Peptides against a protein of PDB entry 5HDT. Designs and how they scored, part 39

Target 1, 163 residues: chain A of PDB entry 5HDT
Amino acid sequence: MVVKTFMDMDQDSEEEKELYLNLALHLASDFFLKHPDKDVRLLVACCLADIFRIYAPEAPYTSPDKLKDIFMFITRQLKGLEDTKSPQFNRYFYLLENIAWVKSYNICFELEDSNEIFTQLYRTLFSVINNGHNQKVHMHMVDLMSSIICEGDTVSQELLDTV
Target 2, 163 residues: chain A of PDB entry 5HDT as posed
Amino acid sequence: MVVKTFMDMDQDSEEEKELYLNLALHLASDFFLKHPDKDVRLLVACCLADIFRIYAPEAPHTSPDKLKDIFMFITRQLKGLEDTKSPQFNRYFYLLENIAWVKSYNICFELEDSNEIFTQLYRTLFSVINNGHNQKVHMHMVDLMSSIICEGDTVSQELLDTV

## One batch from the design tools (peptide; aimed at target 1 A56 F109 G152)

Design b2_p24_4 (made by RFdiffusion4)
Pose (drawn by RFdiffusion4):
Structure b2_p24_4 (pose): chain A 163 residues (1-163), chain P 24 residues (1-24)
Amino acid sequence: as target 2 above (163 residues)
Amino acid sequence: TKGPRILTDEENEELKESGNEAFS
């Protein structure tokens, strides 16, 4: 249910944002990022993605150490894109579609471990893509990765090599 | 460097429709 309200929420709705702001900060708790249940991490990942959409360009989570945990957690969930036969696939697709449209990963440009994050993101996307994915999946991955290069400060040789 | 992008009303509506399909 929280996924639906965060999905339907708007960047304009200052009222609902101030109300759900505490929940948004809480969903990033380590209890969720490391929850052993696959279904829970997926739902939390979708929420954190819209939480970045709603509050842009000023995200609620300010701690860099915590901000790092989230985007690495999201990259681990993008592994779910590989199983196109799973009933949960369309939810992983929604996650990919969201962070691609919102360019949420660009928040990591300021983090000290940005290169590790972007490199692990690129490796993951190139390791999950298969013949089961339609062109929309290909398109969203390009949008996601293109923003990191075009709008980033630099491209390390390691990140360039993953391409 | 640039931060996250804000979606237009049209794009946000399309994303809501896609989410309704994903979680239906």

Design b2_p24_4_s1 (made by RFdiffusion4, then SolubleMPNN; from b2_p24_4, 9 letters changed; failed a check: too like the target's own chain)
Amino acid sequence: MKGPKILSEEELKELKELGKKAFS

Design b2_p24_4_s2 (made by RFdiffusion4, then SolubleMPNN; from b2_p24_4, 7 letters changed)
Fold by OpenDDE base, seed 2:
Structure b2_p24_4_s2 (fold): chain B 163 residues (1-163), chain A 24 residues (1-24)
Amino acid sequence: as target 1 above (163 residues)
Amino acid sequence: MKGPRILSKEELEELKKLGREAFS
């Protein structure tokens, strides 16, 4: 698990953490992860990102399978970054900014399928990145990818092929 | 540093409500 840094010193109150713990359990359910409404899924992803931010560097989930599902879900939502003119682009941007700043995906290093998760993330980012994105978007994408490489002890060949 | 929150109080309550309904 990632080492607690200076950035993680400003944690939410214990009361707020308790609130998000219950919310975290609900948001990780199939009801939300497989919700038919795309906007709801984006909202759920942003909320999950906030939860990870609050609990960083730890996670409120104990199940590796659930963590994998969540990050695969978040990764799928990042596809929305492709359309810079979407009315929901700002929320997609927030999602990217959040996970990049928090280094949320670093929790996945403890997962058996970490390389699969990272590979899907990189593939998704490379699939959506385009010249229409501003400097901030590009910066967050690069920062997110480079941070994972920097913190990772090993990188699969599949991930290297994606980069 | 603490990042911004994108979800409003109303949005959080809505999600919680939906969550409760999902497990009812």
Scores: peptide ipSAE 0.154, ipTM 0.745, DockQ to the pose 0.040
OpenDDE base, seeds 1, 3, 4, 5: peptide ipSAE 0.050, 0.030, 0.083, 0.110; ipTM 0.656, 0.625, 0.691, 0.713

Design b2_p24_4_s3 (made by RFdiffusion4, then SolubleMPNN; from b2_p24_4, 10 letters changed)
Fold by OpenDDE base, seed 4:
Parts: C-alpha cells; sequence; structure tokens
Structure b2_p24_4_s3 (fold): chain B 163 residues (1-163), chain A 24 residues (1-24)
C-alpha cells in the first residue's frame, strides 16, 4: 500500500473541493432547502454536512444570508432524531455525528445572527433528546454544544436561558 | 482526516442532476 504524502493528501482535498463546488452551490438553493419531501431534505442536509466536512474549516459560500439559511435548515432536520425507530434514523445520526465531529456550526461565528442560529440548535437538541438514544448520540450532542460554548466570544441572554 | 460520505455515487449524481436542472 502506497503511503500518501502531505502533497498527495492536499491534492486530493483540492480535487474534492473542485468536484463538489457546483453541488454545494446547487444544494444551497431554495429548490433543495424548501423541497416538499422530508426524506429529500434529510438527504440534502447530509450532503451539505459532507460538503462542510470536505471544505472545513472553510465553506464554499460567500453570502452570510445563505449560510444562515443552510444552518437553520440543518437545524430543522435534526428534529428527526426524536424517533429512534425511524428507518431514516441512521441518516439523522450521521448528520449529528458529522456536524459534531467537523464542528460545522463554528462557521456561524462569522455571522451577525450567530446567536439566533445557536439558540435554535440548542432548543432543537434539547427537544429531541430522550432515553431511547444511545450513549453515542448523547455524546455527539454534548460535544456539539460544548464546542460552540467554548469557542464563542459572546452568548446572548436568550441562548443562556436555553442552556 | 475525511470520514465516509453518506451519499452513494448514485445519490450524488441524482442530486447533481437535480441541481443542474433547477438552475438551467
Amino acid sequence: as target 1 above (163 residues)
Amino acid sequence: MKGPKVLSKEELEELKKLGEKAFS
């Protein structure tokens, strides 16, 4: 097996960024974010999470408004974590695991409305967490929330009230 | 390190096509 060098890894990353650039832009459109099918929206959210993973720590989006829309969209999808018996639960789990590991929401610190986004995220996570979730789900939720609190410079009173 | 992707090649291509169609 050939050991990849730093240059090889960097090149692979750039190739991936180029490959997914058009998809990234398209998936951020209202066509996908407001798609009427719930399963399609989940798939879109997972794909967006993968895009953020590939581009981390940056994002291929230049519009703050678009970034806000995306993360508010992803937050809404996380509500699906509530039912552990759902056939789509594994994808909801993947979404949570991915954004927690990558720290995708940390991009939102660049946004003026970051506190609104984080508040909605926390409220959503607290609303769906239940005893049916295994330890891994709980850990990812805690990791995600802890990372945001730790790295945030300021927290709104509303967010503090939510926690 | 990059983890596994949730989307299959088929799903990815379908989304790409849908996106391209939406902007055409």
Scores: peptide ipSAE 0.043, ipTM 0.657, DockQ to the pose 0.039
OpenDDE base, seeds 1, 2, 3, 5: peptide ipSAE 0.033, 0.033, 0.031, 0.031; ipTM 0.647, 0.647, 0.646, 0.638; seed 3 fails the geometry check

Design b2_p24_4_s4 (made by RFdiffusion4, then SolubleMPNN; from b2_p24_4, 7 letters changed)
Fold by OpenDDE base, seed 4:
Structure b2_p24_4_s4 (fold): chain B 163 residues (1-163), chain A 24 residues (1-24)
Amino acid sequence: as target 1 above (163 residues)
Amino acid sequence: MKGPRILSKEELEELKELGRKAFS
């Protein structure tokens, strides 16, 4: 797992780690990941992002399948970045900022299906990026994608076709 | 940069409770 070095010095307290550990298992359940309300799913995604932030460079999840589900879920939520006028845009921005800063997706390099996850991420980001986004949004998107490209040992042809 | 946390401790506790119910 690869995450920004300075994040090791900016971790939350042990009290918060304990809090998120208890929450982590529940947030990864189908109950939350498949919730019909998009605003609820966004909140879940933000919370999951915080979990990864707190536990960086590790994650409290041991199941590769669960990790894949989580990141595919987060990727789907990032579609909400497209509409800058959305009442929930600030939360979508937070989600993007968080995962870009922490380099949360880099944990996916431990997964067999990492290329699938990264491909979907890139397709999603390129799909939603537009001129309505300010420089900060663009910076986070580029930083996130660049980090994955630089840290990855291999990329699928599908991913190469996406970028 | 890391932005301000979206979910408060209270909101997290609510989610935890919902999660517990999901498994009960």
Scores: peptide ipSAE 0.036, ipTM 0.573, DockQ to the pose 0.039
OpenDDE base, seeds 1, 2, 3, 5: peptide ipSAE 0.031, 0.027, 0.027, 0.030; ipTM 0.577, 0.613, 0.546, 0.586

Design b2_p24_5 (made by RFdiffusion4)
Pose (drawn by RFdiffusion4):
Formats: structure tokens, sequence, C-alpha cells
Structure b2_p24_5 (pose): chain A 163 residues (1-163), chain P 24 residues (1-24)
């Protein structure tokens, strides 16, 4: 249910944002980022993605250590894109479509471990892509990875090598 | 190799942006 309301919410709805702001901060809890259930991490990942969409360009989570945990957590969930036969695939696709459209990862430019995050993101995307993915999956991955290069400060040799 | 060169050429012409998600 929380996924639906966060999906349907708007950046304009200041009322509903102030109301659900405490829940948004809570869903980033370590209880969720490390929950052993595959289905829970997926739902939480979709929420954190819309939470970044709704509150842009000013995200609610301010702690850099915590902000790092979330985007690494999201990268681990993008591994689910590989199984195109799973019933959960379309939800992994929604997650990819969202962070691609929102350019959420660009928040990591200011984090000290930005290179580790972007490098692990690139490796994951190149390791999950297969002949089961339509061109929309390819398109979203390019949109996601292009923004990091074009709008970033630099490109390390390590990140350039993953390409 | 040609893709890496193209990325470096695009990067040399790009202007960096602040660390934020896109607003709509």
Amino acid sequence: as target 2 above (163 residues)
Amino acid sequence: SSVQEAILEIKAKSTPKPAAAKKF
C-alpha cells in the first residue's frame, strides 16, 4: 500500500509530503535495508526511489553515511533485473525506470565514496543485461549512466574501465 | 576503446551539475 501512495504522490503536494515525511525517513532504517526477505527490500527500494522523486531537488535524508547505505542498497536490488521470468521483474523494472527518470544517483556526487558507488552501479548494470531485456531497459540504463558522466565532476579510470 | 574515447571527449565539453535529484 505504501508503495502505491508514494508512487501516486506529487512533488506539489506539500500537505501529504509533510505528513509522510517521518515514514520516508523511517523506511531508510537499517531494519529494512538489511531485511532478509527479498520481497521487502524490493518494496522498500521502490519507496526510497519515489521518496527521492517527490522531495527533489532536496532529499529528506541528510546524513552522508546513511545516504551512502541507501544507494548501495538500491544497487544490490538492481540485480533482480536479471531474472526476466520472475513475477517480480516488473517491479524491478519500475525501480530502474524511476531512478533513471529522476537521476537520483546524482545525489552521490557530493559523497566521499561516490566513485565506489558509481563503479559498483556500472558493474551491476553490465552484469544483469541480457537478451531477455527489451529496449526500454537498455534505454533506462543509458539514461541512468549518462547523467553520471555528463553532469559529474570527473570520471575515474576505474569507472571508465567498467564501460 | 572508441566508446571510452567518446566518453572522454563528451566529458571535456560537459559542465558539472550540483549533487541533486531532478525536479519536475

Design b2_p24_5_s1 (made by RFdiffusion4, then SolubleMPNN; from b2_p24_5, 10 letters changed)
Fold by OpenDDE base, seed 3:
Structure b2_p24_5_s1 (fold): chain B 163 residues (1-163), chain A 24 residues (1-24)
Amino acid sequence: as target 1 above (163 residues)
Amino acid sequence: SSLKKKILELKSKSTPKPAQPRAF
């Protein structure tokens, strides 16, 4: 049997989505979120981004604590965007492009700690943005931040000060 | 197969975006 990847899977692949649900849940385990290898963590983040894309507009993760862990984890990976000369930069770009396109962070509006998550995201993005980034990277960063501002009912002063 | 192998397999191919995707 040919196993289709998350990256190749489209949003209408219902049988495949059911088949890979257990894998999606395992990828969000502490084993992977706290994996000691930085490259493994980046791959996990990309897979999680694909999972959100595939299952949109519903997340397969039902625990608010798990969702918080995932988005804080993804936010930490975005620090890798700072070094445009890194061999892994294209994967960091993929991560950024995906989460901006799918608007994955909008899931966080349902979480009690949404303000903390968004604040950390904005701080991270502003800390890594630099002149080495091309227009597409800047566009995705802006799209990601703008989506959160536009969809949110309220934005904390701390978040506004970060912007 | 190991979960690590599955992760690598999941990231082995690049695919185009759908024209009108569902989003959050």
Scores: peptide ipSAE 0.175, ipTM 0.712, DockQ to the pose 0.082
OpenDDE base, seeds 1, 2, 4, 5: peptide ipSAE 0.033, 0.022, 0.043, 0.024; ipTM 0.659, 0.575, 0.672, 0.578; seed 2 fails the geometry check

Design b2_p24_5_s2 (made by RFdiffusion4, then SolubleMPNN; from b2_p24_5, 11 letters changed)
Fold by OpenDDE base, seed 3:
Structure b2_p24_5_s2 (fold): chain B 163 residues (1-163), chain A 24 residues (1-24)
Amino acid sequence: as target 1 above (163 residues)
Amino acid sequence: SKLKEEILELLSKSTPKPAQPRAF
């Protein structure tokens, strides 16, 4: 079987989506989400972002608890955006660009703990944003946060205070 | 190391973004 990379997969490739479903589920396991290697976790986050892109507007993960774990995990990886001189910065940028473009966090509106997830996302982004970031990074951060505010019917006071 | 290589294989190729992608 010819294996196609997640990054190269199209949203209209239904056959490929079916073939990679088990891999998508495996990448969301505790083995990967709690992997001790920071670089591995970053790569996993990028893969998860690509999975959401490929399966949009439907996520292959049906468990609310698993979805929460995934987005809390992705949020933790975004902390790496703080060091613009890191050799891994381009992958952190890819992660940010992807989740902003796909609006992946909008999946969280269906979760009971959505406010917690969004609050952590905003706190993380505001903690890492700095003058070393170029215009594109700032734009993606703003797009990501704005999409959540505009899509949400109700925003908690805690989230508003974070903004 | 081997795991990193396997994950990198999943990210090895890039394609142009569609004009109007499906989004959440």
Scores: peptide ipSAE 0.138, ipTM 0.657, DockQ to the pose 0.074
OpenDDE base, seeds 1, 2, 4, 5: peptide ipSAE 0.126, 0.130, 0.114, 0.128; ipTM 0.644, 0.659, 0.635, 0.671; seed 5 fails the geometry check

Design b2_p24_5_s3 (made by RFdiffusion4, then SolubleMPNN; from b2_p24_5, 11 letters changed)
Fold by OpenDDE base, seed 3:
Structure b2_p24_5_s3 (fold): chain B 163 residues (1-163), chain A 24 residues (1-24)
Amino acid sequence: as target 1 above (163 residues)
Amino acid sequence: SSLKQKILELLSKSKPKPAQPKAF
């Protein structure tokens, strides 16, 4: 049996989605989210982004706490966007592009701690954005932040102050 | 194989992105 990757899976491939559900759940474990290797964590984040892409508009994770952990984890990885000269920058870009394209963070609107997640995301993005980033990076950052503001019924003053 | 290699295998293949994906 040829094992397909998350990256090449179609959103409408229900049989494939079921086949890889256990792997998707495993990638969200503390073993991976708290892995000591920074490069491994980045790759895990990219895989998680692909999982959200594949399962959109439904998340394969049912636990609100787990979803919070995942998005806080992804947010922490986005700090790597700061160094445009890093050999891993293209993977950080992939992560940003993916989550902006799929609007993955919109899942967080169903979470009690959504405000915390969005605040940390905005703080992180504004912390890392710099003149070394090309137009596409800037656009994806803006798209990501704008989608959250536009889809939300209300935003906290703290979040507005961050923007 | 190392854990890193296994994860890389999960990311090794790519397809062209559709014009409008399903989104959240």
Scores: peptide ipSAE 0.152, ipTM 0.684, DockQ to the pose 0.074
OpenDDE base, seeds 1, 2, 4, 5: peptide ipSAE 0.145, 0.093, 0.126, 0.103; ipTM 0.708, 0.604, 0.528, 0.619

Design b2_p24_5_s4 (made by RFdiffusion4, then SolubleMPNN; from b2_p24_5, 12 letters changed)
Fold by OpenDDE base, seed 3:
Structure b2_p24_5_s4 (fold): chain B 163 residues (1-163), chain A 24 residues (1-24)
Amino acid sequence: as target 1 above (163 residues)
Amino acid sequence: DELKKLILELLSKSTPKPAQPKAF
């Protein structure tokens, strides 16, 4: 069987979505989300971002707790954006670009713990932003944060205080 | 190990992004 990459997968290919559903579910397991290797976690995060892109506007994860775990996990990976000289920076950039492009975090509005997720995201992004980042990085960070503000009917005071 | 290889394979290729993707 020829394995097509998530990056190359079409959003409208139902056959391919079904084929990789089990893989998508497996990548969200604690084994991968809590993997001890930082590089593995980054790769997993990129795959999860691609999964959200492929399945948009639906997600293959039905559990609110699992969705929370995934987005908290992705948020933690974004800390790697701080070191612009890292060999893995391009993958961190890919992660940021993807989730901003697809507006993946908007899924979290349906979660009870949405405010916690958004607050952690904002805190993380503001903690890593620095002068070493080029304009594209800044743009995607702003796009990601603004998409959440524009979609939400209400913004918590805690989130406002984070901005 | 097989799954790790698959993950790496899934990230090995990049294609042009569509002009207007479906979004959440």
Scores: peptide ipSAE 0.138, ipTM 0.663, DockQ to the pose 0.074
OpenDDE base, seeds 1, 2, 4, 5: peptide ipSAE 0.121, 0.096, 0.104, 0.126; ipTM 0.665, 0.602, 0.625, 0.660; seed 2 fails the geometry check

Design b2_p24_6 (made by RFdiffusion4)
Pose (drawn by RFdiffusion4):
Structure b2_p24_6 (pose): chain A 163 residues (1-163), chain P 24 residues (1-24)
Amino acid sequence: as target 2 above (163 residues)
Amino acid sequence: TKGPRIISKEEWEEVRKEAKERLS
C-alpha cells in the first residue's frame, strides 16, 4: 500500500510530503535494507526510488553514510532484473524505470565512495542483461549510465573498464 | 555535476499508467 501512495504522489503535493516525510526517512532504516525477505527489500527499494523522485532535487536523507547504504542496497536489488520469468520481474522493472527517469544516482557524485558505487552499478547492469529483456530495459540502462558520465565530474579507468 | 531531475506530473502519469498495467 505504501508503494502505491508513493508511486502516485507528486512533487507538488507539499501537504502529503510533509506528512509522509517521517515514513520516508524510516523506510531507509537498516531494518529494511538488510531484511532477509526478498519481497520486502524489493518493496522498500521501490519506495526509496519514488522518495527520491518526490523530494527532488532536495532528498530527505542527508547523512552521507546513510545515503551510501541506500544506493548500494538498490544496486543489489537490481540483480532481480535477471529473472525475466519471475512474477516479481515487473516490479524490478519499475525500479529500473524509476531511477533511470529520475537520475537518482547522480546524488552520489558528492559522496566520497562515488566510484565504488558507480562501478558496482555498471558491473551489475552488464551482468543481468540477457536475451529476455526488451529494448525498454536496454534503454533505461543507457539512460541511467549515460547520466553518470555526461553529468559527472570524471570517469575513472576502473569505471571505464566496466564498459 | 547535476542532481536528480524534476519530473513533471503529466509525464509521470504516463509512466505510472504503464506501471499499473504491468502490475495488474

Design b2_p24_6_s1 (made by RFdiffusion4, then SolubleMPNN; from b2_p24_6, 8 letters changed)
Fold by OpenDDE base, seed 5:
Structure b2_p24_6_s1 (fold): chain B 163 residues (1-163), chain A 24 residues (1-24)
Amino acid sequence: as target 1 above (163 residues)
Amino acid sequence: MKGPVLISKEEWEKRRKEHLELLS
C-alpha cells in the first residue's frame, strides 16, 4: 500500500509531499533497512527509489551517512534480479527501471564514499547481467552504468579498469 | 547535494500506468 502511495505521487504534489514526508523519513530507518523479511526490504527499496524521484532535485535525507546506507541498501536489493522466474521479479525490474531513469545514484557523487558505492553497484550488476534477462533489463543496466561514467567527475579510471 | 533528474508530469503519467499494471 505504501509503495502505491509514493508511486502515484508526482513531483508537483506539494501538499502530498508534505503530508508523507515523515513516512519517507521513517522508511529510511534501520528498522526497515535491516528488516529480516526479504520481500519487505524489496518494497522498501521501491519506495525509497520513488522518494528520490518525488522530492527531486533534493532528497529529504540530509545525512550523508544515511544516504550512503540507502544506496548500499538499494544496491544489495538489485541482486534479486538474478532470478527471472521469481514472482517478485517485476518489482526488481521496477526498482532497476526507476533508478536508471531517474538517475538517483547521481546523488552519490556528492558523497565522500562515492567510489565505494559505485564499485558495489557495478559488481552487483555484472554479477547478474547475463542471467536470462530480456532486452529492456539489459538496456536499463547499461543506461545506469553509462550515465554514472559519463556524468560523473569523481569516477576514477582505476574503478573503470576493475569492472 | 546533487539530486536526480526532474521528470515531466507527462512522462511520469505514462510510466505510472505501466507500473501499476506490472505490480498488480
Scores: peptide ipSAE 0.370, ipTM 0.863, DockQ to the pose 0.655
OpenDDE base, seeds 1, 2, 3, 4: peptide ipSAE 0.352, 0.346, 0.365, 0.359; ipTM 0.858, 0.855, 0.860, 0.860; seed 2 fails the geometry check

Design b2_p24_6_s2 (made by RFdiffusion4, then SolubleMPNN; from b2_p24_6, 8 letters changed)
Fold by OpenDDE base, seed 4:
Structure b2_p24_6_s2 (fold): chain B 163 residues (1-163), chain A 24 residues (1-24)
Amino acid sequence: as target 1 above (163 residues)
Amino acid sequence: MKGPKLISKEEWEKRRKEWNELLS
C-alpha cells in the first residue's frame, strides 16, 4: 500500500527517497488531486503530507503552482475533521497531526499566493473545530495556526484581519 | 521564514507504530 510505504519511510532514507520520487510526483497530478472518490482524496492527502515530511525541509515539487494546488487540496480535505464519528476520522486526524507536527505549510511562505493558502487554511480549521474534538485534535489545530502566525510576519497580520 | 522541520527517527517510529495499528 502506497500510504503505508510513505508512512514507514524516514527522512534519512535517501535510497528510498530517490526510488519513490517519481511516485511522489505522480501523486500530485490532477488525476489524484481531482479524484472523484472522497476516500481516495483523503489517502492522497495523507501521502502528500508524508511526502512533505520525508523530503523536508525541501519539497520535491518544483512548481509553485503545483505546490499551491497541493496545499489547497490538503486544506479542502481537512474539512473532514468536522465529523468526529466518521469511520475516516482517524485518517483525517492523521493528516492534521502530520501537517501540524512537520509544519509542512511553512513551504507556502515562499509562494506568491501564500495569503490565499493560509486564509483558506484558517477558515477551514475554524469551520470544523467543535467541542466533539478531543484535546489532541484541538492542540494540533492551535499549533498549526500558531506556527504560521508566529512565522508569517506581515503576511500573518493580513491573514488575521481577514479571519 | 522557517521551513518544515525534521522529525527524528525515534519520534516518528514511536508515533508511526500507533498509527499503523489505528489505521490498519
Scores: peptide ipSAE 0.663, ipTM 0.953, DockQ to the pose 0.807
OpenDDE base, seeds 1, 2, 3, 5: peptide ipSAE 0.656, 0.658, 0.649, 0.658; ipTM 0.952, 0.952, 0.951, 0.951

Design b2_p24_6_s3 (made by RFdiffusion4, then SolubleMPNN; from b2_p24_6 with T1M R5K E14K V15I A19H)
Fold by OpenDDE base, seed 4:
Structure b2_p24_6_s3 (fold): chain B 163 residues (1-163), chain A 24 residues (1-24)
Amino acid sequence: as target 1 above (163 residues)
Amino acid sequence: MKGPKIISKEEWEKIRKEHKERLS
């Protein structure tokens, strides 16, 4: 129910955004980010991606530490893109498509640990990319990485070494 | 999937700066 609610929500629906603000904040709690079930964590990641889409270009979260935790969490979920034959691949694809389209990682530029987040993202993407991925997957990966490079003012040596 | 609001790079940088200040 929660997933479908956020998926169907419009960015310009101010009344709905206010109504579901508490739910959005609750989904970023340690209870969900550290959930023991891998499929639940993927679903949470998709919901969080939709939250960033709905509230773009801002985020409803007021803690830099929480934002870091969320994006490190989403990055870890992207490892699931490796197996193209997985029953959950469609949700991993949705996650990738969403964050690439929304450019949600660009919110991280305001964080002190932005370079760490981007480094982990690039390492993850390069670790999962394979010949089984279709052109759309490759396109989203390129769009995601290119957006960060184009919007970034500075790039750490660690990030450069990762690329 | 609906796309985000399209903003300029300059506007985005301004928003990020303001947001950073609010969170500090």
Scores: peptide ipSAE 0.024, ipTM 0.557, DockQ to the pose 0.046
OpenDDE base, seeds 1, 2, 3, 5: peptide ipSAE 0.024, 0.021, 0.018, 0.019; ipTM 0.602, 0.540, 0.555, 0.559

Design b2_p24_6_s4 (made by RFdiffusion4, then SolubleMPNN; from b2_p24_6, 9 letters changed)
Fold by OpenDDE base, seed 1:
Structure b2_p24_6_s4 (fold): chain B 163 residues (1-163), chain A 24 residues (1-24)
Amino acid sequence: as target 1 above (163 residues)
Amino acid sequence: MKGPRLISKEEWEKIREEHYKLLS
């Protein structure tokens, strides 16, 4: 299972990072980002989150457009957090905790369209936050949003209106 | 500005173990 492979990989595993680099690049292809199966897309998102973790502080993706596509893709998957009773909820929870801990969205500060990405992230998180989520889920959502606000140098009025 | 966080092996092992239980 590819998801487990990346989940189990450490940042210090230099040989493994080299071995799976091509797979990491392949997982960011349109084939996977636009896969018709939503469960497959969720697994892809989790892999991508782990890839950002493993290769931190440098992402293996060199194209700004590709990075934008990836983070917009991950943001869309976070909508799945809205249904706490879904059998896939715990996988969505993993995605959330991963990106909150790793702060992978910080890569977006270097992108021209960072405000668009962050705006969509905030809108998505606010749309899924509800009283049914446990304290830990709430904590990660708040931590993720707060960290971006605190570390962002350029915050558009649109983003401020969303927050 | 800070980039992605470097997480120690020990820190991530704890997180991973938590999710192993939830995803089992």
Scores: peptide ipSAE 0.699, ipTM 0.955, DockQ to the pose 0.874
OpenDDE base, seeds 2, 3, 4, 5: peptide ipSAE 0.700, 0.103, 0.702, 0.695; ipTM 0.955, 0.717, 0.955, 0.953; seeds 2, 4, 5 fail the geometry check

Design b2_p24_7 (made by RFdiffusion4)
Pose (drawn by RFdiffusion4):
Structure b2_p24_7 (pose): chain A 163 residues (1-163), chain P 24 residues (1-24)
Amino acid sequence: as target 2 above (163 residues)
Amino acid sequence: STELEEKMLKAGNATTNKELERLE
């Protein structure tokens, strides 16, 4: 249910944002990012993605250490894109479609461990892509990775090598 | 579907504009 409201919520709705702001900060808790249940981490990942959409360009989570935990957590969930036969695939696709559209990962440009995050993101995307993915999956991955290069400060040799 | 894509586009544009301002 929380996924639906965060999916339908708008950047304009200042009222609903101030109301659900405390829940948005809570969903990033370590209880969720490390929950052993696969289905819970997926739902939480979709929420954090819309939470970044709704509150842009000013995200609610300000702690860099915590901000790092979230985007590495999201990258681990993008591994679910590989199983195109799973009933949960379309939800992993929604996650990919969202962070691609919103360019949420560009928040990491300011983090000290940005290169580790972007490198692990690139490796993951190139390791999950297969013949089961339609061109929309390919398109979203390019949109996601293109923004990091075009709008980033630099490209390390390590990140360039993952391509 | 179109409405959701417009919301996502609006958020993406806001992020891009913030990154362009940072690079200035």

Design b2_p24_7_s1 (made by RFdiffusion4, then SolubleMPNN; from b2_p24_7, 15 letters changed)
Fold by OpenDDE base, seed 1:
Order: C-alpha cells, then sequence, then structure tokens
Structure b2_p24_7_s1 (fold): chain B 163 residues (1-163), chain A 24 residues (1-24)
C-alpha cells in the first residue's frame, strides 16, 4: 500500500505532501532502516527515493543526521544492483533510476558530511558496476555520479567515457 | 575497465575533498 501510494503521488500536490509527512518521517526511523529483511529494506529505500522525488527540490527531513543516515542507507541498498538475475533486480533498477533522475543525492551538499556520503556512493557503484549491466544501468550510474561531480567542478567527457 | 573505474573513482574522491575544503 505504501509503495503504491507514494509512486502515484503528484510532485505538485502540497496537500498530499502534508498528509503523508508523518508517514515519510516514520519510514526514516531506525525500525525501517535497520529492518532485518533485505527485501523490506529495499522497499523502504524505494519509498524514501519516491519521497525525495515528491518533495524535490526540498526534503521533509530537517535533521542533518537523519539525512545522512537515509542516504547511507540508500547507498547500501544499491549493492543489490550487482546481481542482474535477482528477482529483486527490477526494484534495484527502479531505485537507481529514480535517484539518478531526481538527483536526490544533491541534497547532501548541504550536509557537513557530504564528502563521506559521496565517497561511499562512488565506492558502492564501482563495486557493483560490471560488463553485465545494460546501457541504461550504466547511463543512470554515470548520470548519478556526474551530477555530483559537476556540482563540485566541471566533468570532462574523458572521465565520463571511463564508465 | 578496472583501471578506468579506479581513475574515475579517484576523480570523484578528489571532488569530494575539494568540497570538504570549501566547507572549512
Amino acid sequence: as target 1 above (163 residues)
Amino acid sequence: MEERKKKLEKAGELMTEKMKKRKE
């Protein structure tokens, strides 16, 4: 229910944003972020990504520590992209596609520990990226990484071609 | 591929370090 609800929400609906604020905050609780079931954690990550999409360019989470926890959590879920034959791969793909398109991680630039978050993201992505991934996966990974680099400095085409 | 990935990763790390310096 929760997944379906957030996926269908309109980004421009301020009323809906207010209605689901409490749920959004609840999804970021330790109960969900530290859930023992990896499939549940994946769903939570997708929901969180959808929340960021809906509230973009702002975030409903005001605590820097909470935001850090969330993005570190999402980063950990991206490890699931490695197994393209997994039944859950489509959801991992959705997660990647969403955060790349929305540029969700760009919110982290406001955080004191942004460099740590971005470093972990890069390490995670390069740990899972391989020749078995199709062009779309590579594209989203490049988009995600290049967006972050571009905020810090200009990215050369030569660097982008390395992926 | 591995060499290229490491090269890009280092570039990313460099950028993050630059960002850190901006906040200092």
Scores: peptide ipSAE 0.062, ipTM 0.659, DockQ to the pose 0.036
OpenDDE base, seeds 2, 3, 4, 5: peptide ipSAE 0.023, 0.028, 0.019, 0.022; ipTM 0.606, 0.527, 0.504, 0.520

